# Peptides against a protein of PDB entry 3PBP, part 143

Target 1, 203 residues: chain A of PDB entry 3PBP
Amino acid sequence: LNEKDLNLILNKSLVMYESLDSTTDVIVKRNVIKQLQFVSKLHENWNSRFGKVDIQKEYRLAKVQGPFTINPFPGELYDYTATNIATILIDNGQNEIVCVSFDDGSLILLFKDLEMSMSWDVDNYVYNNSLVLIERVKLQREIKSLITLPEQLGKLYVISDNIIQQVNFMSWASTLSKCINESDLNPLAGLKFESKLEDIATI
Target 2, 203 residues: chain A of PDB entry 3PBP as posed
Amino acid sequence: LNEKDLNLILNKSLVMYESLDSTTDVIVKRNVIKQLQFVSKLHENWNSRFGKVDIQKEYRLAKVQGPFTINPFPGELYDYTATNIATILIDNGQNEIVCVSFDDGSLILLFKDLEMSMSWDVDNYVYNNSLVLIERVKLQREIKSLITLPEQLGKLYVISDNIIQQVNFMSWASTLSKSINESDLNPLAGLKFESKLEDIATI

## One batch from the design tools (peptide; made by RFdiffusion4, then SolubleMPNN)

Design b2_p24_8_s4 (from b2_p24_8, 18 letters changed)
Fold by OpenDDE base, seed 4:
Structure b2_p24_8_s4 (fold): chain B 203 residues (1-203), chain A 24 residues (1-24)
Amino acid sequence: as target 1 above (203 residues)
Amino acid sequence: MKKLETKRKIGEFLIERRIKEEEE
């Protein structure tokens, strides 16, 4: 993450914060505030001579909470603990992907095949008893935080001790969105569910 | 109704696909 990228994220977070009004859901407001606080702290630490961003637990934007069933659950993850949850918008409607991180450094991308109430509360972000596994991404690092930007569809930022990485799944999520919105499954045939991982910045 | 049914069918599709991928 170079200074320019940090500034961009900060600016976007500020714009999002400033867009909050009386009609905005209270949970959304809380999440935006927490995101802004996190990004602001990152920016402060970046400008500091120490170059190391200490990401404390307080800056985690999402927590794993609530009952859910994942089908199929990856057998390799049975012995590992979930660490973070995030919800990522894939279109300008209501279609979203759920991401869960594990302490082995894995990310799983999940589809909500049943409509249930979505909480934007960081303390109880996902309440769904039906989640379908789309993809497993292995980062092999300690994941400290997951960040999403509402204006950046199908993108997840993963913060670890030494790097910020972007997971971009629009290669398949755009098709998925189309299938949902048009009620047509034909475009799913032959689709590869492979996300792109990119290093954004070193910490 | 159509959207909910579509999501359900997508879920089924994804499950079947994952099973197939694990077998390959």
Scores: peptide ipSAE 0.587, ipTM 0.912, DockQ to the pose 0.367
Fold by OpenDDE base, seed 3:
Structure b2_p24_8_s4 (fold): chain B 203 residues (1-203), chain A 24 residues (1-24)
Amino acid sequence: as target 1 above (203 residues)
Amino acid sequence: MKKLETKRKIGEFLIERRIKEEEE
């Protein structure tokens, strides 16, 4: 098993978990959870054995190339270090949320308000990728990895030492997507930017 | 409105909102 294969299995396991509903047989549900737990443990062991993926490598793998400016930057996070980054699709068009984790156990959800103009002009490359703070989620645990599934809109999976958690922000991201696609900001009025946190499995 | 302009305005909205929330 290489890292790619492990990630694929993990993704499949997460998809299977999300397919579970109240009509799902208890045995099937238990098996899916056990599989998810097992794969997550393997992933954790893999990361521990081969070292923490340098955030810089994750940045290279992320479609979002730095440098980034976060506005406003949470003052409380000034002394903390970013540990992981992920990009989460919120619709089928191309609208995305950026998530950054910190070593204090915080997640910040960020909006890309400026698209990098592919200025073909090498000399005028504005290196400032603007990211706007939407929400801060405090998990108060060491975040080992962030996982996103392209087929699961507005969902982020957070792997820590003993637990997998899902952050679901579709409650506001659906509205945000609509605003972008329709070029109408009116639906943002009164919108609460509060994500749902759910424990999926204990590792 | 162009998608880019909409995104910019959303960004402005979000920043303004955060400022208001901190003042509250």
Scores: peptide ipSAE 0.581, ipTM 0.919, DockQ to the pose 0.378
Fold by OpenDDE base, seed 5:
Structure b2_p24_8_s4 (fold): chain B 203 residues (1-203), chain A 24 residues (1-24)
Amino acid sequence: as target 1 above (203 residues)
Amino acid sequence: MKKLETKRKIGEFLIERRIKEEEE
């Protein structure tokens, strides 16, 4: 099993979990949960053995490739280190949210408000990676990995040492998507940017 | 153009919202 295969199995297990509803047989639910727990534990063991992909490389790459600016950056996170990054689709039109995790157990959900790469010089592509803070989710756990599934819009799976959690932000992301696609900001008025956190499985 | 402008305006909205939330 390589990392890619493990991720694929994990993704499949998560998809299976999401297919569970109140009408699903209890035995089936238990089996799916057990499978998810097993795969998650394998993933944890894999990450512990091969080391966390040092976001420092992506952060270094982001520093090298242009200013990655998070505005406003939460002051409470200045002393903490980013640990994971994920991009989550919010519609089929390629609108996305960026999520960054920190070693304090926080997640920040970010909006790309500027996508224009200004190529000033053929040799110096300045990518303006402007990110705007939407929400901070405090998990208060060590985040091991972030998983997103393309078929699950506005959902992020967070793997920690003892639990898999789902962050669902479709409550606001659907409206955001509509605003982008229709070029109308009116629906944002009074919108609460509060994601739903749900425990999926204990590891 | 319209989409980019919309995104920019959304960004501005979100920043303003956050500032207000911190003031409360």
Scores: peptide ipSAE 0.580, ipTM 0.917, DockQ to the pose 0.363
Fold by OpenDDE base, seed 1:
Structure b2_p24_8_s4 (fold): chain B 203 residues (1-203), chain A 24 residues (1-24)
Amino acid sequence: as target 1 above (203 residues)
Amino acid sequence: MKKLETKRKIGEFLIERRIKEEEE
């Protein structure tokens, strides 16, 4: 983790916190607050070691809007509760993956099979509720928050109590992006949907 | 093929893959 990434994470955490409203799920609210707490602590530690870093107030949040359905829903997660939702860009053409965390420490990576790519400048779009399971990643940790950086394609940052981990799925997402953009599914044949998990920082 | 139709077909592919994995 570098200073720039830390600042971006902190900015995103602040934006997420400010985006909380009365309609937000209680678990999501709690997790966003916890994220802010953990990232703030990390920032304090960073400042103590490397000097003061100014945080810019404005950072755009990529998020899933409204309710969604996962089809088929993973039977293994039926008794668990979703805790966080994030969207991750996989190319510059605005293709994205949805990630949902659960209280068992699982992440599911999901594909929007019926949604058009959203422009960051388009305020009025119809959100698609259909999501298809790509991969389940078992972290076996209490997930506090999910963080994405628009400039880091196919990367998800997962914050737990004592660690920040990176999930990198560009190994398959690059192929998926190509399939979408070229309207060709042939490259999906034999593709392994296995993400890489890496420890980034201890909190 | 239109992008939307491609996405729909990718969704179908992913569902079929999961079914096969469960049968394996």
Scores: peptide ipSAE 0.586, ipTM 0.913, DockQ to the pose 0.394

## One batch from the design tools (peptide; made by RFdiffusion4, then SolubleMPNN)

Design b2_p25_3_s1 (from b2_p25_3, 14 letters changed)
Fold by OpenDDE base, seed 1:
Structure b2_p25_3_s1 (fold): chain B 203 residues (1-203), chain A 25 residues (1-25)
Amino acid sequence: as target 1 above (203 residues)
Amino acid sequence: SKEKEELEKAVKEGVGKKIEFNSKL
């Protein structure tokens, strides 16, 4: 984390807090408030000349938690079974693509529709985390595993029986990251959501 | 597998799945 990243997270947490109303789910309210409190405390400690950032153990266990709704869910995949899930960073912030594979050899690439709050309680989940379908990649093979490398933004490795393939999202994910971070979705107009597929190795 | 069934429920029925968030916090 750098100061710029911390300020960005703080601003996002404030926006999420301001969005809370009487109709907001109790779990969402609790998680947003905890996130804001945590980030605010981090910001205070970071600006302190003498402060060690001591993160409480409970906050180290923060995670994104379902239920998830995919909108639109591809009707043609309804009869197929999901096999793997992975998250891929597209920037050095909080922006991630969620990838789900199916037993027909399809891979769907998803992004958050709504601002997801962190689950700061291991036993709690965020209600109504909506995901938007960005792209469907048809690999036409059995997907055994999905692998990501932390140093490789916007890249997913798909392992099947006989091949390792790289799916590279950065052709569109860099623009998406910018749009989300700047709260300006205009550059998404006319953007082609087509990932690059490359064979890396035969097994 | 049990994992496959749990994943299917999470994405189709909205039952929920835990995903590790790669926040560099």
Scores: peptide ipSAE 0.000, ipTM 0.328, DockQ to the pose 0.045
Fold by OpenDDE base, seed 2:
Structure b2_p25_3_s1 (fold): chain B 203 residues (1-203), chain A 25 residues (1-25)
Amino acid sequence: as target 1 above (203 residues)
Amino acid sequence: SKEKEELEKAVKEGVGKKIEFNSKL
């Protein structure tokens, strides 16, 4: 995709958003919003491809089963293997971030997407468990496990050999959740999709 | 597990501490 194509997709995605009203199906509303987030990330010069992650049966979540289609999938991660998966609630409305770790020490934060609102590549196909890439956190360490605490919305604990780190994505996830629920993207203007990383404990 | 409880305690406190932990937990 060149810049012109990206701008065209962005404009088309915006038109789709502007078409949303109170009568629009909730799934459509969510998918259009996710599509805009997807396109926004494309503009950040992500060298991404459409890709699939095979998740081991033991990591399959009740609401999100492997294989996952990640859109866009970071091109840099094609040579790496997914190691862990977790799902974190961001609100009481059942909005969830899917987190996948890779053996390069990357953590990707994803929204569940049922279907793409737009196809920008004819070779792209969406699985039943499609995911939209929101953020990539580069921890540059071996991720041993992912832990969530039910009482802590939008927080993921990453366990490595020597440290426990908190990834807190409520800086953007609360706003994004609101936008999805209300079908209003205005609060996303100028929002940075950057999670806070904090050391919690040394092991 | 004991390790899980220690982890949960550590994360709730929000302060850096040294703990014994099984990373495979």
Scores: peptide ipSAE 0.026, ipTM 0.483, DockQ to the pose 0.018
Fold by OpenDDE base, seed 3:
Structure b2_p25_3_s1 (fold): chain B 203 residues (1-203), chain A 25 residues (1-25)
Amino acid sequence: as target 1 above (203 residues)
Amino acid sequence: SKEKEELEKAVKEGVGKKIEFNSKL
């Protein structure tokens, strides 16, 4: 979700919200409200952290089930190449964050697109090839590899030439997991999408 | 902590799951 797509989804969500009337199904109302709240919060966080990124270009990740569209793709990363990808479980329910590193030392944390939220009450989670940018972590290092450890929920290990760093996103991912699993997005309205970075070892 | 040291060792040994991304630009 770029600011524009976030604005578009926000606008769509607003339009959908404004289309809610007394005849609208309660589940639909709830999902639209939840989506709007989530998108509004992402928009607030995005505007405050990343500024207006004019996202003119789509970055497509080729995965086995790709292509994935990253929305928003940070315009600043357009000139940079993706170097590594990892998926990190945030709960036992198979909710995952997708992490992509770039050759500028950036790490982006991605989640599956919320347009899937139209099915939040549907057990059939259709994996949308669209990814939503949650956070950009600027490490300013050459990222050699991304490692995930079994049983380490919401933790990513970034290996550079001289250091291993842990990115811990459970500060927000636990809330995200809860919101998904409970189909309640209200807790996201106050959530800061800011991961903790810790130096684990010098190489 | 002992747990942190074991984790550091596991990370250094690459025991974790690595996913390599082929960037098709």
Scores: peptide ipSAE 0.020, ipTM 0.409, DockQ to the pose 0.020
Fold by OpenDDE base, seed 5:
Structure b2_p25_3_s1 (fold): chain B 203 residues (1-203), chain A 25 residues (1-25)
Amino acid sequence: as target 1 above (203 residues)
Amino acid sequence: SKEKEELEKAVKEGVGKKIEFNSKL
């Protein structure tokens, strides 16, 4: 997210918050407040002028479903083709990172658009297919496949012709998970979205 | 390890190649 996108999300979240009234469903109120808290906290890291709001704990994020819109889409990837897609759990609450590989050897790590009213009620989830770019990992390799292990949270295995690499994004995804689960995005303040890349095996 | 076996299986199924794991796995 650039500053402009964050400001847009903040403004949208503020508008949604301002739309809350006594007739608004409690779940919707909670979702909008959480979203506003999320975005406000993301924005407070950019501008110190907006105050704290407290929210209660029972929140499940619905699984990401396609078709997807990536925002922002990296302009340099317009000339490249997506080759693989994977979803990686970051917690036991079914929060998932979406990973897309490209034929330039890039991986993009995506999360549900924060402008999405995180439908904490799976039954009332209006699927918005918008994804936010969190990180771009440049492997500069031909990516043959993406593998996830269910027991390994926040880890993606990238298979190339001669190497298996692990992308470990728990450095930020644990914080993201906490933020989602606690509906407190303050911890995303100053968080570096930098995954660890490690060679795991040769092929 | 179970993780290594699962990864090896997944790689073999996906890539059809023999893999050698480093000591970190």
Scores: peptide ipSAE 0.012, ipTM 0.440, DockQ to the pose 0.016

Design b2_p25_3_s2 (from b2_p25_3, 14 letters changed)
Fold by OpenDDE base, seed 4:
Structure b2_p25_3_s2 (fold): chain B 203 residues (1-203), chain A 25 residues (1-25)
Amino acid sequence: as target 1 above (203 residues)
Amino acid sequence: SSEEEKLRKAVEEGVGKKIEFNSKL
C-alpha cells in the first residue's frame, strides 16, 4: 500500500461517511465511521488534512472478531497508533493483503478495496467498505519493521528489537485467493482465519 | 543496504541466526 492507494481508500471511506443519513442501518453507520477513522489515522502519516475523526464511544464497540468483517479498526486499538504498513501478495494474480502494525504489538490483516473485488454476503452484514478485517495477530512486542519477500506468498516478516518472526497466513489466504478469482465465497464458510507465527531469527 | 540484504537472506533461509540489527531497517 502506498500513499496513492491510501488516498483512494480514504476518499472512498469519506464518500461512504458522507452518504450516512437517518435511514442508514446502525451497523452500516458504525462500520463506515470505523473505517473512516481507521484510514484517517493511517493517512495522518502522509497527509494531516483530514486529521482524527471524533467518534462517539458507541460507534467504537467492536463485535467479536470474525473473518472478513467490515471493521478494519478493532475497538481495542482505538487508543493505539499505527506504526507500519505492508502489502503482501497472496497469489500471482495480484491479490494482496494489507497489514498494519500497531504500537501495542498487534498486526491487522486486511483485505483491500473490498467493494471493487467482490460483494461480501458471507459472514458480513456490511459489505460495501473498502477494507475488511480478516485477522488480528497479537505479537505483544514493539514492531520495528515489516518485510515481505515477493517470492514468498502470504508471508510477512516482523522485525522487533530481538527477534524476526514470520507470519504465515496461507492457511486461509489460498482459499481467499480462490474465492476472489472464482467469484465464489462458499469456500470461506467455516474457514479458520488463523495465521501461523514462527520465530525465524534472533537479533 | 548491506544490512537489509543480510536480513533478507536470513529470512529467506528460514534458519535461526543472530543478525546485527539496525533500527532504521
Scores: peptide ipSAE 0.022, ipTM 0.452, DockQ to the pose 0.018
Fold by OpenDDE base, seed 3:
Structure b2_p25_3_s2 (fold): chain B 203 residues (1-203), chain A 25 residues (1-25)
Amino acid sequence: as target 1 above (203 residues)
Amino acid sequence: SSEEEKLRKAVEEGVGKKIEFNSKL
């Protein structure tokens, strides 16, 4: 993400705001307004480079809710079926990565799309949420289940027939968390989205 | 570790079989 990308997101958020009218649902209005405020603060912080904008707790608690649109969807996965889903916390502010496994042994890591209206309220209001593809991990084995441990931030355990593997994405997720929580996108520039895969156990 | 034991338990409950850890959590 760079300043140009942030400008694009801001512009999209403005277009969404301008689309609001008297017939729009009040919760949708609130979410779009909160998103615009959030993105505007990020943009201001990016341009000024002088200070941090503290993101209010209510914005940090914005939740990703289904049904989901994945953007971009990997073309190779059109021939495969999703098998498991998990959500993994990346910080104490309740930012989450969504993980989806496929029957080809792929795991996709997803985050909320700042270009779309989100649930900025804690009431689990479902409005069409878009997810951004961050990383695809190719395990090339049958994924039986996904396990998370609440005390382990940014770690996913993948269970296959004969092995348990840990996917650790804190190498980039810690930076992502910081960017969201501090309203500072500068650390996203040049960030590599490569998770660490480690064999944990045999079965 | 306590975390290793939690993972072991979660796997055993979900998969119905014992696991052997080859690394520390």
Scores: peptide ipSAE 0.026, ipTM 0.568, DockQ to the pose 0.016
Fold by OpenDDE base, seed 5:
Structure b2_p25_3_s2 (fold): chain B 203 residues (1-203), chain A 25 residues (1-25)
Amino acid sequence: as target 1 above (203 residues)
Amino acid sequence: SSEEEKLRKAVEEGVGKKIEFNSKL
């Protein structure tokens, strides 16, 4: 990515942002906003003359929803069925991890495919909710529910028949959040995507 | 759902107990 390419992406992102209206899908809104925010920050680092884009609150409240494309999809999960979905905030900037549970007791932790988002062509825009697989957590239990607590960033509670387990992924999600917020992906190099699993309570 | 609320409460209680435990160490 060079300055010319960044300017092109920025201009495209601005045009996409300006095209958002009440008829635009909420996922599209979110993705366009996140793209614009990301590219704007990149541009600010490149060119200090570029001002911060103020985004309306209504657009900031957009959440990730299905359908999803997961890349890569774990081959082992092709024979299993997704059972639950949750979104977990990793920061106050509304960056979130998408978690999907499967009937094999697996959790997959997913994040928006930023590369795919930046590849959007304004003229031929086809929305694809592409997610990148970050981590697979194998619980080897039947997952009944996924619970998130708004006050607890980067924590997912998994409810099984007799136990509540906490998945804490802040070990890597804090770095991911920083990378997104600072528009610098370098700290992701060599990062281990290993969440902590802990038993919280017996039910 | 009523079930989800029960589960949320259970999680909150579990977390609370753990926090209390950690605060006493």
Scores: peptide ipSAE 0.028, ipTM 0.451, DockQ to the pose 0.017
Fold by OpenDDE base, seed 1:
Structure b2_p25_3_s2 (fold): chain B 203 residues (1-203), chain A 25 residues (1-25)
Amino acid sequence: as target 1 above (203 residues)
Amino acid sequence: SSEEEKLRKAVEEGVGKKIEFNSKL
């Protein structure tokens, strides 16, 4: 996720929010509001680290492409602030996990909406911002940084005050990658989405 | 290792301090 992508997602979320009216389904309203808040928190954190990001008018005029939802939205993290974002490759293609850290010490691992991801073809590319919550990892510490090594698939390094921890999610991400690439979700049935956490270094 | 050096550098850039590794990657 880069600055441009984050701004695009934010603007889409804003457009969706502004489209809500009294006739909109209550579930839809709740999802849009939660999503807007989530993306806004990501944007606030981005601004704090990299300076203020200006939202270009052109992005505000863009039509929302598909539903943008985090499914399920991590309701328990609704009131917490996002602190870091990283993307981690899970194969040699384009499949990647989006990781977001929060100020409660949680990591969420997200993937593109599986149904929409399977509909990607060159001729009908739908830019899908919908994310699926795969796993929540509770570290119970202040997360200062997220680091990835491009040569290490499915590994995330989490930097805290006194420790570097590795999150390895290839136990399930290899299966997920296969499912997406083969357009077959059956192998996900019964898959345990539990990452391995390991201490790598003391700071 | 080369990976440890990359990680060390990335951490130093992100945290603003030198780190020491006490375990293998």
Scores: peptide ipSAE 0.023, ipTM 0.499, DockQ to the pose 0.017; fails the geometry check

Design b2_p25_3_s3 (from b2_p25_3, 14 letters changed)
Fold by OpenDDE base, seed 4:
Structure b2_p25_3_s3 (fold): chain B 203 residues (1-203), chain A 25 residues (1-25)
Amino acid sequence: as target 1 above (203 residues)
Amino acid sequence: MEEQKKLEEAVKKGVQKKIDFNSKL
């Protein structure tokens, strides 16, 4: 976490706070306010010379917001269990794809269409947990693990019993990133959300 | 074919939401 990252988290928290209105659920309001208060304190205590932030005890109590809601959820996956999750960067910014594996050997590639907050003092807090389905990749094998390499944008390594496979989604993710960063949806027209699957190694 | 179009529309809507959020940052 650097000053730039902290500023971005602060700005996101502010935007989330400003989105609150009289119709917003009390639990949501409380959660967003707590997050903003925490991030604001971190920002106040930021020592740029040492890159140090006094991490309050509250951060340890905060959880990643979940469960996630996947929409549309593939009907075929209702009977299957999620086995692994990974987040893959698609640019040098903050655009990322979420990947979830299932016990049927499917991978789903997901986009965060809403900003998520951490959960603060609320069990099972659910707000802005929406994930948009982009692609389903059927591997038809048991997925043991998902690995990402920070230096490899838009690439996911899937480890199964005897094979390491690379899922490369930069064919569409580069366009997606561009659309987000340039605030232009036009390049999405006719874009195929088809990832490239390659065998890397046999084990 | 129809399912694919629905997915494309969902992605477009999702990206638009992200763009709208980012515009406030």
Scores: peptide ipSAE 0.520, ipTM 0.913, DockQ to the pose 0.757
Fold by OpenDDE base, seed 5:
Structure b2_p25_3_s3 (fold): chain B 203 residues (1-203), chain A 25 residues (1-25)
Amino acid sequence: as target 1 above (203 residues)
Amino acid sequence: MEEQKKLEEAVKKGVQKKIDFNSKL
């Protein structure tokens, strides 16, 4: 974690805090406040240059966010089990796609439309776990693993029993990234959300 | 056609939310 990353996490935590209103659930409020307090303390200690931040206690109290809400959820996948998850960067910023594999050999490509918070108080706390379905890719294979390479934007490697396949979604993700970064939705009009599949190797 | 349109609309709404969030940073 560098100073820039810390500042960004702090700013995100501040925006999340500022989004709280009278209608916000009490558990959500408490969780967002705790996250902001943790990040603020970390930031203060970072700027002071005078000490190692012992974050062990606070980190141990924080848990990874619980289950995601996928909207719309493909009805066909209700009976299937998620097997793997991966996050793929689509630009040099912070725009990313989440991929989830299922035991039917499907991949879903998802967009995080809300900033997620860590769980601080409640086991399996869920807040801002919203994911938007972009694309479903049917591989019709047992997916063993998902691999991403940080230097390869918008690419996912899928390992099955006998093959490694590349899923390349930069055809639409580049436009998506542009829309986010330029604050303009117009380029999304008529955009086709179809990834390219390529066989990389036979196993 | 209708399902695809719904997905596209969902993506647009999601991107808008992200834009709105980023504008506050």
Scores: peptide ipSAE 0.523, ipTM 0.913, DockQ to the pose 0.769
Fold by OpenDDE base, seed 2:
Structure b2_p25_3_s3 (fold): chain B 203 residues (1-203), chain A 25 residues (1-25)
Amino acid sequence: as target 1 above (203 residues)
Amino acid sequence: MEEQKKLEEAVKKGVQKKIDFNSKL
């Protein structure tokens, strides 16, 4: 964590705090407030020996936890269980895709339309994990693990029993990143959300 | 075809929310 990252987390936490209203769940309110308090305290103490708090690890752990509100959720997946979750960077600006695997061998690629808060109080905190479904990829394999490489934007490695496959979604993720970064939705018109699947190795 | 259109619309709406959030930072 560097000062820039901390400032960004602080600003995000402030925006989340400002988004709280009368309709916000009490647990959500509490978590957002506690997050803001924690980040603010950390920011104030940044010049102290405590400035090396690996918030990124806790934040990464928080990002993968809790129920996801996926909109729309594929009806077929209600009968299946999520097996793995991964987050894949699509640019250097912290835009990310979330991937969830299911025991039917499906992958769903998801966009985080809302910022997630950390859980501070309750192990069972229902994160406001608003996720938008982008694509469903049917591998029809038992997915053992999902691997991402930080240096490889928009790529996910799927490990099954006998095969490593790469899912490459940069065909649409580059446009998505551009839309976010430029604040322009026009490039999304006619964009196909079709990832490339490639066999990397047989194991 | 209709399902795909709904997904595209959902993505657009999600991206807009992200843009709106980023504008407040």
Scores: peptide ipSAE 0.524, ipTM 0.914, DockQ to the pose 0.716
Fold by OpenDDE base, seed 1:
Structure b2_p25_3_s3 (fold): chain B 203 residues (1-203), chain A 25 residues (1-25)
Amino acid sequence: as target 1 above (203 residues)
Amino acid sequence: MEEQKKLEEAVKKGVQKKIDFNSKL
């Protein structure tokens, strides 16, 4: 973490806090407030001449990842179990795609439409992990692992028992990234969310 | 066709939310 990254996290936490209203779930409110308090304290300590940030015990209990709310959720996947998760960068900025694999051999490619907060409550946090379904890729294989390479934008490597496959979604992800970065939705019109699947190696 | 259109609309709405969030940073 550098100062720029910390400032960004602080700003995100502030925006999340400012989004809270009377209709917001109490657990969500509590979680967002705790995050903001922690990040604010971290920011204060960072600017302090003391080069050691004392990380509160509460941060050690915070979970970065939790249950996802996928919308729309593919009804066919209700009976299947998620097996792997990966995050794939689509640009040199902050835009990313989340991929989840299932035990039916499906991959879903997801967009984070809302900023996720860390979970600060151990037992009962309602995660506002909003994810939008972009594409479902059916591999019909047992997926063992998902691999991403930071230097390879919009590419996911899927390892199954006998094969490594590449999923390349830059055909649409480049446009998606552009839309976000330029604050223009027009390029999404008529965009096909179809990834290229390619066999890379037999194992 | 209808399902695909629904997905496209969902993505569009999601991207708009992200843009709106980013504009506040």
Scores: peptide ipSAE 0.525, ipTM 0.913, DockQ to the pose 0.728

